# Ledger of designs, part 12: peptides against a protein of PDB entry 4JHK

Target 1, 212 residues: chain A of PDB entry 4JHK
Amino acid sequence: EDYKIQSFDLETQKLLKTALKDPGSVDLEKVSSVIVDQSLKDQVFSREAGRICYTIVQAEAKQTNGSVFRRNLLNRLQQEFKAREETRKRSTQEWVCLVSFICNIFDYLKVNNMPMVALVHPVYDCLFRLAQSDALKNEEEVDCLVLQLHRIGDQLEKMNVQLMDELFNLLRDGFLLQEDLSSMGRLLLLEILEFRAGGWKLSDTAQKYYYS

## One batch from the design tools (peptide; made by RFdiffusion4, then SolubleMPNN)

Design b2_p18_3_s1
Fold by OpenDDE base, seed 5:
Structure b2_p18_3_s1 (fold): chain B 212 residues (1-212), chain A 18 residues (1-18)
Amino acid sequence: as target 1 above (212 residues)
Amino acid sequence: ADEKLEQLDEELKKKLEE
């Protein structure tokens, strides 16, 4: 398999490649730190990071029956999650990267082909924060919110339909009542409302209308 | 291996939700 790690220096690339093949031979705490740091800077990489993390977790489990990488990864996520309001205040870009990364880990890092239960509430908390009035006025936060719901909304709903209903009540109210939404923000909210109503599916016609 | 990961999820659940 090929992994998109060209953004790292050569030494770090070698570290990551070794972690993917022989995790027992590298410092897995360092590996997790590098992945998280880059994911907080690059939203595109955060998607790839989920796949990389899953591969490393599986490789370590098979090689040593260990979970050092996963433990360090989740501990770092917990730290970043706790500081999420500070991060948002400092940089909206870093904040949406954080949300994206948490959601991507939720999406890729499965256990017995099931989502990690521990991440359900943290993911919802992030999405609820993005659904607040002060966040909905920012297009980049709306972009992030809608993107995550497209990727993992159906999975999240299966984990807790009550929270999803509450979240979409906020989104509906934002769409209908909030005056300072951007044109694109309003369009995206409408699209995601229809997306869920359609069973988390987007028809070819709808795809063309909203994203072409 | 997967069973151990599930145990870790339970251990970290409260920590992540705080």
Scores: peptide ipSAE 0.038, ipTM 0.701, DockQ to the pose 0.771
Fold by OpenDDE base, seed 4:
Structure b2_p18_3_s1 (fold): chain B 212 residues (1-212), chain A 18 residues (1-18)
Amino acid sequence: as target 1 above (212 residues)
Amino acid sequence: ADEKLEQLDEELKKKLEE
């Protein structure tokens, strides 16, 4: 498989490639740190990071029956999650990268072909934060919210439909009642409301209307 | 291998939700 790691220097690329094939031969704590650090500043990479992490986890399990990488990864994730409000205050960009990373880990880092139960509430907490009035007025945060719901909304709902209902109640109220939404923000909220209502699918007509 | 990962998942569940 091809992994998009060209944004790293050659030494780091070699480290990552080795981790993917022979995780027992590298410092997996260092590998996890590199992946998390890059994911926190590059939202595009965070998507790729999910695939990379899953591959490393499986490779380590197969090679040594170990879980060093996963443990370090999740420990770092826990630290960043706990500091999420501080991160948001410091930088909206870093905040949406954090949310994107958590969601992508949820999407790709599965155990026994199932999402990690431990990540369900943290993911919802992030999405609920993005659904608050002070976040909905920021188009960058709305973009992040809608993107994640498009990617993992159906999976999240299967894990906890009650939380999903509550989340979308907030989104509906934001769409209807909040006055300081941008035009694009309002459009995106409407689209995602329709997306879920349609069984997490978007018709061809709607796709052209909202994203063309 | 999966059993060990599942155990870690259960352990970290509470921690991540704090």
Scores: peptide ipSAE 0.036, ipTM 0.694, DockQ to the pose 0.787
Fold by OpenDDE base, seed 2:
Structure b2_p18_3_s1 (fold): chain B 212 residues (1-212), chain A 18 residues (1-18)
Amino acid sequence: as target 1 above (212 residues)
Amino acid sequence: ADEKLEQLDEELKKKLEE
């Protein structure tokens, strides 16, 4: 299988490829750091990063019954999460990359085929932050919010429906009451409201309306 | 392997809740 790691230099690509096949032969702390660093810069890679991370986790487990990579990855993720407000102030782009990465890790790193419980609250915290008025006025943040909810909303709701209800109350209020939403932002909020209402699926009619 | 992953998950959960 192929992984989208072309954005890395050749040496790093080799490192990642080796980690995917023979994780015991590389510095997995370094590997985790590289993946996190790139994910904070490239939102597209953040999606791929989840898949890569899962593969490495599985490979290490099978090879050495170890969890060094996962531990380092999650520790770094926790550090970035704790500093999320600082990141947001510094760069909206880095902030949405962080959110994307956390959500994608949630999506891909399963434990016994279930999402990691430890990531539930961090994910919600990020999404709630994106749902605040000061964030909803920024189209880039709205894009991120809606994208993540499309990807993992159904899974996240299963973990905590109460928080999801609270989140969508904010989104509804934003859609209805907030004056400084962009046209696209408002459209996206409406779409995601309907998306959840439809069981995290978009009807054929709605699909045509929003994406025709 | 799965047991170890679950243990890590629980440990991380506790850490994040601090």
Scores: peptide ipSAE 0.034, ipTM 0.703, DockQ to the pose 0.870; fails the geometry check
Fold by OpenDDE base, seed 1:
Structure b2_p18_3_s1 (fold): chain B 212 residues (1-212), chain A 18 residues (1-18)
Amino acid sequence: as target 1 above (212 residues)
Amino acid sequence: ADEKLEQLDEELKKKLEE
């Protein structure tokens, strides 16, 4: 299977390819760091990174019954998560990439075909941060919030419906009461409210209205 | 393998929720 790693230099590409097939022969801490670093810069890669990480985890489990990569990956995620406010202050782009990456890891890195329980609260924390008034006024943060909810909202709700209700209360209030939202931001909030109300699905009419 | 990963989830849960 092909992976989108052409953005890396040749040496790093080789490292990643080796990790995918023979994880025991490479420094998996370095591999995890490289993946996280790139995911913080490129949201497109962030999506692919989830798939790559899952493959490496499975390969290592099969080869050595080990979990070195996953441990290092999650440790790095923990570090980035703890520093998320500093990241947001430094760069909105890096912040939304971080959120995207955590959500993608949640989406792809399944255990027994189920989401990692350990990631549920961190994901919600990120989404709640994006749902605050100071974030809702920023188009880039609203885009990220809505995108992640489209991707993993149904899964997250299954893990904790109470938190999802609280989150959407904030989104509803933002939509109705916050005055400094952009026109697009307000539209996106309305769309995601309708999306959940429709069972995490969009009607053909709604799809055309919001995304055509 | 999956059982081992689940154990790791429990160990890391508290750390990630900080």
Scores: peptide ipSAE 0.030, ipTM 0.676, DockQ to the pose 0.764

## One batch from the design tools (peptide; made by RFdiffusion4, then SolubleMPNN)

Design b2_p19_7_s1
Fold by OpenDDE base, seed 4:
Structure b2_p19_7_s1 (fold): chain B 212 residues (1-212), chain A 19 residues (1-19)
Amino acid sequence: as target 1 above (212 residues)
Amino acid sequence: GDAALEQVDEELKKELEEE
């Protein structure tokens, strides 16, 4: 299987490839750090990173019955999550990358084919932050919010429907009451409201309308 | 906040022990 790691230098690419095949032969803390660092810079890579992380976790489990990589990865995520407000103030781009990465890890890094319970609240906290008035006025943050809900909203709801209801109450209020939304932001909020109302599905007609 | 992070740590520990 091919992994999209061409954005790294050759030495780092070799490190990652080795981690995927023989995780016991590399510094897995270093590997986790490299993946997180790149995911904070490139939102597109964040999705690929989830898949890469899952593969490394499985490889280590099979090889040594260890969980060093996963532990280091999640520890780093916790650190970044704790500092999320500072990150947001410094760089909106890094902030949305962080949210995207956490959501993608939630999506891919499953245990016994189930989402990690430990990630549920951090994910919701990030989404709630994006649903605040000061964030909804920023189209980049709205894009991120809507994208994540499209990707993992149904899974999150299964984990905690009450939090999802509260989140969508905020989104509804934002759509109806907030005056400084961009035209696209308002459209995206409407779309995601309809998306959930339709059971986390969007008709082909609606898809073309909102994204054409 | 801090309480939320503590909960995450406990849940993480539990999940890691189940592996």
Scores: peptide ipSAE 0.028, ipTM 0.614, DockQ to the pose 0.096
Fold by OpenDDE base, seed 2:
Structure b2_p19_7_s1 (fold): chain B 212 residues (1-212), chain A 19 residues (1-19)
Amino acid sequence: as target 1 above (212 residues)
Amino acid sequence: GDAALEQVDEELKKELEEE
């Protein structure tokens, strides 16, 4: 199986590859840190990161029945989450990467084949932050918000429909009432409103756009 | 915010115990 880790130096690539196959032979804390660091810089990688993390978690569980990697990963994630407002102030790009990463971890890391309950509120908190007026005016944040909802909205709703309703109330209000939305932002909000209304299902074209 | 974080910790522990 091929993983998109070409952005790392050769040493780090080796580390990651080893972690994927023989997690007991590497410093899993370091591995988790590397993955998180890169995910905070590259939103595209954050998607791949979820898959990588899942594989490492499974590999460690099988090899040692351990959960060192997952624990370290989630601890780091929690730290980044706690600092999310500072991150947003510092860099919108890093902020949306953080959100993307958290959402992708939610998407891939399962407990008993179910989403981690512990991640539900953090994910919603991030999405709610993106749904605030000051964020909706930024197309980059809207892009992130809509992208995540396309990817994990249905799963999130199953975890807490009330929060999803509240979130979409904000999105509706933003679409209808906020004046400083970009044209694309407004279109994206409309699309996501319709997406949920349609049962979280996309056309083939839209599916390709979000998941290619 | 803070309450949510505390909940995360507790839920995480619970989930880990179930595994």
Scores: peptide ipSAE 0.029, ipTM 0.621, DockQ to the pose 0.096
Fold by OpenDDE base, seed 3:
Structure b2_p19_7_s1 (fold): chain B 212 residues (1-212), chain A 19 residues (1-19)
Amino acid sequence: as target 1 above (212 residues)
Amino acid sequence: GDAALEQVDEELKKELEEE
């Protein structure tokens, strides 16, 4: 299977490819660090990062029944999550990349074919932060919020419908009451409100757009 | 804030131990 890792230098690509096939032969802490660092810089890679991480986790489990990679990955994720407000202040781009990364890890890194329960609240915390008035006025943050809800909203709702209801109350209020939304931001909020109301169902064209 | 973060840490540790 091919992985989209062209954004890395050749040495790092080799490291990642080796980790995917023979995780015991590489420094898995370094691998996790590289993946997280790139995910914080490239939102497109965040989606691929989830898939890569899952593959490495499975490979290590099969090879040594170990979980060194996952432990290091989640430790780094936790560190970034704790510093999320400072990240947001420093760079909106890094902030939305962080949210994207956390959401994609939630989406791909399944445990016993189920989402990691431990990630539910962190994901919601990020989405709630994006749903605050100071974030909704920023189109980049609205884009991120809507994209994640398209990708994992149905899964998150299954984990906690009460939090989802509260989140969408904020989104509805933002759509109706907030005056400094961009035109596109307002359209995106309307679309996601309708998307959930329709049972999280997309057309085939929309499916490719949000899940590619 | 801090209490919520500590809870996340504990939950993550539990999740890792279950596998």
Scores: peptide ipSAE 0.027, ipTM 0.624, DockQ to the pose 0.092; fails the geometry check
Fold by OpenDDE base, seed 1:
Structure b2_p19_7_s1 (fold): chain B 212 residues (1-212), chain A 19 residues (1-19)
Amino acid sequence: as target 1 above (212 residues)
Amino acid sequence: GDAALEQVDEELKKELEEE
């Protein structure tokens, strides 16, 4: 399996490759730290990071029945989540990377083929923060919000439909009532409202309208 | 909230035990 790790230096690439094949032979705390650090800088990488993390978790479990990597990964995730407001204040880019990372971990690190229950509320907390008026006026945050809902919205709703209803009430109100939305932001909100209404899929008509 | 992730690893361990 090919992994997109070209953004790392050669030494780190070797470390990651070894972790994927023989996790017991490397410092898995260091591996987790490297992955999280890069995910907080590159939102595109965060999706790949989720896949990499899942593979390492499975490899370690198979090799030693251990969970050192997962423990360190989740501990770091916890730390970043706790500091999310400060991160947002410092850098919108880092903030959306953090949200993307958390959502991708939720998406890929499944237990018994199900999402981790413990991550449900943290993910919703991030999405609710993106749905606040001060965030909806920022196109970068709207992009992140809509992207995550496209990726994991159906899974999140299955975990807690009440929270999803509340979230989309905020999005509806933002779309209808907020005056300082960008044109693209407003379009994206409408699209995601229709996306959920259509059972988390776009109709052919909507697909043509938004992507033609 | 913030406390939600404090027990993520422990909760995951419990979920794994249910397999």
Scores: peptide ipSAE 0.028, ipTM 0.617, DockQ to the pose 0.096

Design b2_p19_7_s2
Fold by OpenDDE base, seed 4:
Structure b2_p19_7_s2 (fold): chain B 212 residues (1-212), chain A 19 residues (1-19)
Amino acid sequence: as target 1 above (212 residues)
Amino acid sequence: GEEKLEEVDKELLEELLKE
């Protein structure tokens, strides 16, 4: 498989490629750190990072029956999650990258073809934070919220429909009651409300209305 | 509430190895 790792220097690219094929020959803690660090800076990479992580996890399990990479990855995720408010204060861009990364790990890092249960609440907590009034007024945060719900909303709902209902209650309230939303923000909220109402699918008509 | 990712890692690993 071809992995999109062009954003790294050549030495790091070699490290990642080796980790994908021969994880026992590299420092997997370092590999996990590199992946997380880059994912916090590049939202596009965060999508690819999920796929890369899944491959490394499987490769290590197969080669050595080990879990060094996943353990380090999850530990780092826990640390970043706990510090999410500080990250948000420091940089909105890093905050939305963090949310995106956690969501993409949820999406790709399957266990027995199922999402990791351990990630369900952290993902919801991030989305709930994005659904607060102070976040909804920021278009960058609304973009992130809506993007993640488009990607993994259906999976998240299967894991916990009650939390999804609560989340969308907040989104409906924001759409109807919050006065300082941008025009695009309001449009995106309406779109995602209708997206879920339609079974996490968009009609062709809706697709054109919101994105053309 | 919040659940620590590390607490369930071992259990999830066992499931992964069954694949």
Scores: peptide ipSAE 0.020, ipTM 0.568, DockQ to the pose 0.068
Fold by OpenDDE base, seed 1:
Structure b2_p19_7_s2 (fold): chain B 212 residues (1-212), chain A 19 residues (1-19)
Amino acid sequence: as target 1 above (212 residues)
Amino acid sequence: GEEKLEEVDKELLEELLKE
């Protein structure tokens, strides 16, 4: 299977390829660090990173019944999550990359075909932060918020419908009451409100926007 | 496989849930 890792140097590409096939032969702590670092800089890679992480986790479990990679990955995620406000202040781009990465890990790293319960509240905390008025006025943050809800909103709602209701109350209020939204931001909020109301089913417009 | 991962990382998941 082909993985999109061309953004890394050749040495790191070899490291990642080896981790995917023979995780016991590489430093999995280093591998996790490299993946997290790149995911915090590149939103496109964040989606691929989830798939890569899942493959490495499965490969290590099969080979040695170990979880060194996943432990290091989740530990790093926890550290970055705790520092999320500082990250947002430093760089909106890094902040939305962090949110995207956490959401993708939630989406891909399932146990017994179920999301990790430990990631539910951290994901909601990130989405609630994006739903605040100071974030909704930033189109980059709105893009991130709506993208994640399109990808994992149905799964998150199944985990906690009360939090999802509260989140969408904020989004509705933002759409109706907040005056400094961009035109695109307002359209995205309307789209996601309709998306949930329609049972989390993708419209033709949404499919083209997020997956083409 | 995937089913074994829950047992392997049980301690980590419990720790994350406490925070």
Scores: peptide ipSAE 0.026, ipTM 0.631, DockQ to the pose 0.512
Fold by OpenDDE base, seed 3:
Structure b2_p19_7_s2 (fold): chain B 212 residues (1-212), chain A 19 residues (1-19)
Amino acid sequence: as target 1 above (212 residues)
Amino acid sequence: GEEKLEEVDKELLEELLKE
């Protein structure tokens, strides 16, 4: 398998490649830090980060039966999650990157091919925050919200349909009642409402947009 | 294998769940 890590310098790329193949030979704390830092800067990378993280976790487990990487990763994730409101106030871009990263970890870092139950509420918390009126008026936050729901909405619903219903009640109300939405924001909300109503199914074109 | 991994991170995951 190949991973999209061209955004890193050559030295870091080598570090990541080594971690993927021989995790015991590198500083896994450093590796986790690098991945998280980049994920907080680049929303596009967060998807690849999920895959990379899963692979490293599996490789370390197989090689040494260790969990150093995952522990460091989740510890950092916990810290960032706890500080999410401060992050949002500081930078919308960093905030949406954080949400994207958390969602992608949920999506890829599975146990026995199932999402980690403990991540369900944190993910919903992030999405609910994006669904508040002060966030819905920001197109960047709406973009993030809709993107995550496209990617993991069906999985989240399976984990907790009640929370999903509540979330979409907010989105419906935002679409119908909130006056300061951008034109694009309003269109995105409508699209995601229809997406769920259609059973979380994408057209071929939409599939390429969100997953390629 | 993977089940053991989840168990190891139980405390961290529980902390995430609290917020």
Scores: peptide ipSAE 0.027, ipTM 0.636, DockQ to the pose 0.562; fails the geometry check
Fold by OpenDDE base, seed 5:
Parts: sequence; C-alpha cells; structure tokens
Structure b2_p19_7_s2 (fold): chain B 212 residues (1-212), chain A 19 residues (1-19)
Amino acid sequence: as target 1 above (212 residues)
Amino acid sequence: GEEKLEEVDKELLEELLKE
C-alpha cells in the first residue's frame, strides 16, 4: 500500500514506512511529531495523515497491543487545540490546517469502528469559530469550514444534532445578514446549507471537487 | 476491517473533553 509522503526527506520517509509496517522498531513519539508538524503546514497532507495515523494505530495494536502512537498524537492535538486562537492570530493558513487536521483525525481514527467521542466537542468548537462573523469574511476560513462539513458533517450530526442545528443557524444568519462576505464565500455557504438540507449527499461533480 | 482496541486512554480522552 502506497502513502503520499514525498514531501518528507528520505530519512523521514523511511521512518514513516517502517512505522506503518513495524511500529515497534521506531520511536513512535517522533513519528507522531513529524506527522503533526507537517499536517499543520500542508492541508493536503493532513488528509493523508489521517489515513497514515489509522494504519499505524492498527499496526501497533496488532503487533504489541500498544497505544503509544495514538497517545502521543492525541496529546499533541490537544496542545494545538488549546492554542488555536493564537494560531489563528498568527496565521490563517496554519489555523485552517489545524482545523483540517483535527477533522481528518476524527474522520479516520476510529476506536472500535466508532468516532472518538472526545473529539466531538473540539471539532464543533473549531467549526463554530469558523462560523463567527470575523471568520466568515475570510474566504480561506469559509473554504475550510465548508470542506470539513462536506467530509464529516453527517458523522458529527449523528453525534450531536443540537450542536449541528446551532452551527447551521449561524451559517444561515451569515449568509443572509452579513454584508462583507466574498462572493465565493456566500456561494459556499449557500451550497453547504443546501447540502445538509439534502441529507449530506454529494453529486458526482461535487464528489470529485471535494475528494480529488 | 478495523481491529478492536482493548484499551482506551481514558485520562487523555477526559482531558480533551475539558475544552
């Protein structure tokens, strides 16, 4: 199985490949750190990172019944989440990468084939932050918000429909009432409102756009 | 196709829930 890790140097690529097949032979704390660091810089990789993380977790569980990698990963995730406002202030790009990474971990890193309940509120907190007026005026943040809702909105709603209703009330109000939205931002909000109303189902064209 | 995990780090999960 191939993983998209070309952005790393050869030594790090070797480390990651070894972690995927023989996690007991590498420093899993270092592996988790490398993955998180790159995910906070590259939103495209953050999607792949979720898949990589899942594979490493499964490999470690099977090999040693351990959870060292997952523990280190989630600990780092918590640290970044706590500092999310400072991250947003420093760099919008890093902020949306953080949100993307958290959402991708929620999507891929299941426990006993179930989403991690502990990640539900943190994910919603990030999405609610993106739904505030000061964020909705930034197209990059709107792009991130809409992308995540396309990918994990249906799963999140199953976990807490009340929070999803509250979130979409904000999005509706933003669409209808906020004056400083970009034209693309307004279109994206409309699209996501309709997407949920339609039962979180993508057309073939939309599928290609969001998942290719 | 996911193998079940026997243990979940409850303390870590609880910390994540604080925010």
Scores: peptide ipSAE 0.028, ipTM 0.642, DockQ to the pose 0.333

Design b2_p19_7_s3
Fold by OpenDDE base, seed 3:
Structure b2_p19_7_s3 (fold): chain B 212 residues (1-212), chain A 19 residues (1-19)
Amino acid sequence: as target 1 above (212 residues)
Amino acid sequence: GDEELEQVDKELLEELLKE
């Protein structure tokens, strides 16, 4: 199986590849740190990060029945989540990367083939923050919000439909009432409103765009 | 394996809900 890790230097690529097939032979704390750090600066990588993390978790479980990687990963995730407001104030780019990473971990790191319940509220908290007026006026944040809802909205709704209804009430109000949205932001909000109304189903073209 | 993941899930949930 191929993993998209070209953004790392060769040494780090080797480290990651080794972690994927022989996690017991590497420093899994270091591996988790590298993955999180890269995910916080590269939103595209965050999706691949989810898949990589899942694979490492499974490999370690099979090899040593251990959970060192998972523990380190989730601890770091928790730390970053707690500091999310500070991150947002410091850098919008880092903030949207953080949200993307959390959402992709939710998407890929399954337990008994189900999403981790512990991540449901944190994910919603991030999405609700993106749905606030001060965030909706920023196109980068709207892009992030809509992208995550395309990727995991259906799963999140299954976990808590009430929160999803509340979230989309905010999005609808933003679309209709907020004056300082960008043109693209407004279009994206409309699209995601229609996407949910259509049962979270994408066209073939949209499928390629969001899940390529 | 999955049992351990579930335990971590519970622990993380407890910590995150403290906020």
Scores: peptide ipSAE 0.023, ipTM 0.608, DockQ to the pose 0.821
Fold by OpenDDE base, seed 1:
Structure b2_p19_7_s3 (fold): chain B 212 residues (1-212), chain A 19 residues (1-19)
Amino acid sequence: as target 1 above (212 residues)
Amino acid sequence: GDEELEQVDKELLEELLKE
């Protein structure tokens, strides 16, 4: 398989390629750190990172029955999650990258074809933060929120329908009552409200927006 | 493989719930 790792230098690319094929021969803690660092800076890579991480996890499990990479990855993820408010204050871009990365890890790193239970509340916490009034006025944060709900909303709802109901109450109120939403932000909120109401199935408009 | 990964998830969950 071809992985999109062109944003890394050649040495790091070699490291990642080796981790994908022979994880026992590299420093998997370093590999996890490199992936997380890049995911916090590049939202496009954060999606690919989920796939890369899944492959490394599977490769290590098969080769040595180990979980060094996964342990380090999740530990780093927890650290970044705890510091999420500081990250948001420092950089909206890094904040939405963090949310995107956490959601992508949730989406790709499944055990027995089930989402990691440990990530359910952290993911909801991030989405609830994006649903606050101060975040909804920022189009970049709204775009992130709606994108993640399109990707993993159906899975999250299956894990906790009560939290999803509460989240969408906030989104509905934002759509109807908040006056300082951008025009695009308002359209995105309407679309995601309809998306869930329709059973989490992609409309033609949504497909063009997210997969063009 | 899967059993080990599941254990990692449980351990992380326990840590997160302590916060």
Scores: peptide ipSAE 0.020, ipTM 0.567, DockQ to the pose 0.877
Fold by OpenDDE base, seed 5:
Structure b2_p19_7_s3 (fold): chain B 212 residues (1-212), chain A 19 residues (1-19)
Amino acid sequence: as target 1 above (212 residues)
Amino acid sequence: GDEELEQVDKELLEELLKE
C-alpha cells in the first residue's frame, strides 16, 4: 500500500515507512511528532495522516500489543488543543489545520468501527469555536467547518445529538443574522444546513447547484 | 486486529480521562 509522504525528506520518509511495517524498530514518539507537525502545516497531508496513523496503530498492536504511538499522538493533540486560541491568533491557517487534523483522527482512529469517545468533546469544541461570529466572517474558517461537518457530522451527531443541535442553531443564526459574512461563507452555511436537514446527504438537485 | 485494540483503547481512554 502506498502512502503520500513525498513532502518529507528521504530520511523521514524511511522512518515513516518503517513505522508502517515494523513499528517496534523505530522511535514512535518521534514518528508521532513528525506526523503532527506536518499536519499542522498541510491540510492535504492531514487527511492522509489519519490513514497513516491508523495503520501504525494497527501494526504496533499486532506486533507488540503496544500503544506507544497512539498515546504519544493523542497527548500531542491534547497539547495543541489546549493552545488552540493562541494558535488561531497566530495563524488562521494553522488553526484550521489543527481542527482538520483532530477531526481526521476522530474519523480514522476507530476501534470496531467505533469513534474514540474521548475525542467527541474536543471535536465539538473546535467546531463551536468555528461557529462563533468572529470566525464565521472568515471564509477559511467557514471552509474548514463545513468540510469537517461533511466528513464526520453524521458520526458526531450519533455521539451527541444535543451538541449537534446547539451547533446548528449557531450556524442558522449566523446565516440569518450575521451581516459581515462573505458571499461564499453564506453559501457554505446554507449548504451545510441543508446537508444535515437532508440526513447528511445532498440531493441530486442540491449537488448540481453547489458543485456544478 | 480491532479486537485486540479494544482492551488497549479502554486503558488508553482511562489514562486520557485522568488528565
Scores: peptide ipSAE 0.019, ipTM 0.569, DockQ to the pose 0.397; fails the geometry check
Fold by OpenDDE base, seed 4:
Structure b2_p19_7_s3 (fold): chain B 212 residues (1-212), chain A 19 residues (1-19)
Amino acid sequence: as target 1 above (212 residues)
Amino acid sequence: GDEELEQVDKELLEELLKE
């Protein structure tokens, strides 16, 4: 199985590959920190991070019945989540990468093939933050919001439809009432409103209209 | 918060034990 880790230097790539196959032979605390750090810098890797994390967790459990990697991963996730407002102030790019990372962990780390309940509120908290007026005026944040809803919106709604309704009320209000949205931001909000209304599916016609 | 992530950890452990 191939993993998208080309953004790392060769030494780090070797470290990650070893962690995937022989986790007992590497410093798994270091591995977890490297994955989180890179996920905050590279949104493409952030998408892959969930799959990598799942594989390492499984490999460590099978090899040593250990959970060092998972414990360190979750600890770091907690730290970053708590500091999300400071991250947003420091770097919009790192903020949207953080949101993407949390959403990807939600998407890949499942129990009995279902999303973990404990991640539902943290994910919604991030999406609600992106749905605030000060975030909706930033196209980069709107891109992130819409991307995550395309990826995991259907799963999130299944977990809590009330929160999803509240979120989309904010998005509708932003679309209709907020004056400082970019043209693309407004189009993206309209698209995601229609996407949910259509059962989290886009028609070919709609896809061409909004993305072509 | 901390309680939420602790629950995530517990759920992951339960999933791993099923394998």
Scores: peptide ipSAE 0.021, ipTM 0.534, DockQ to the pose 0.091

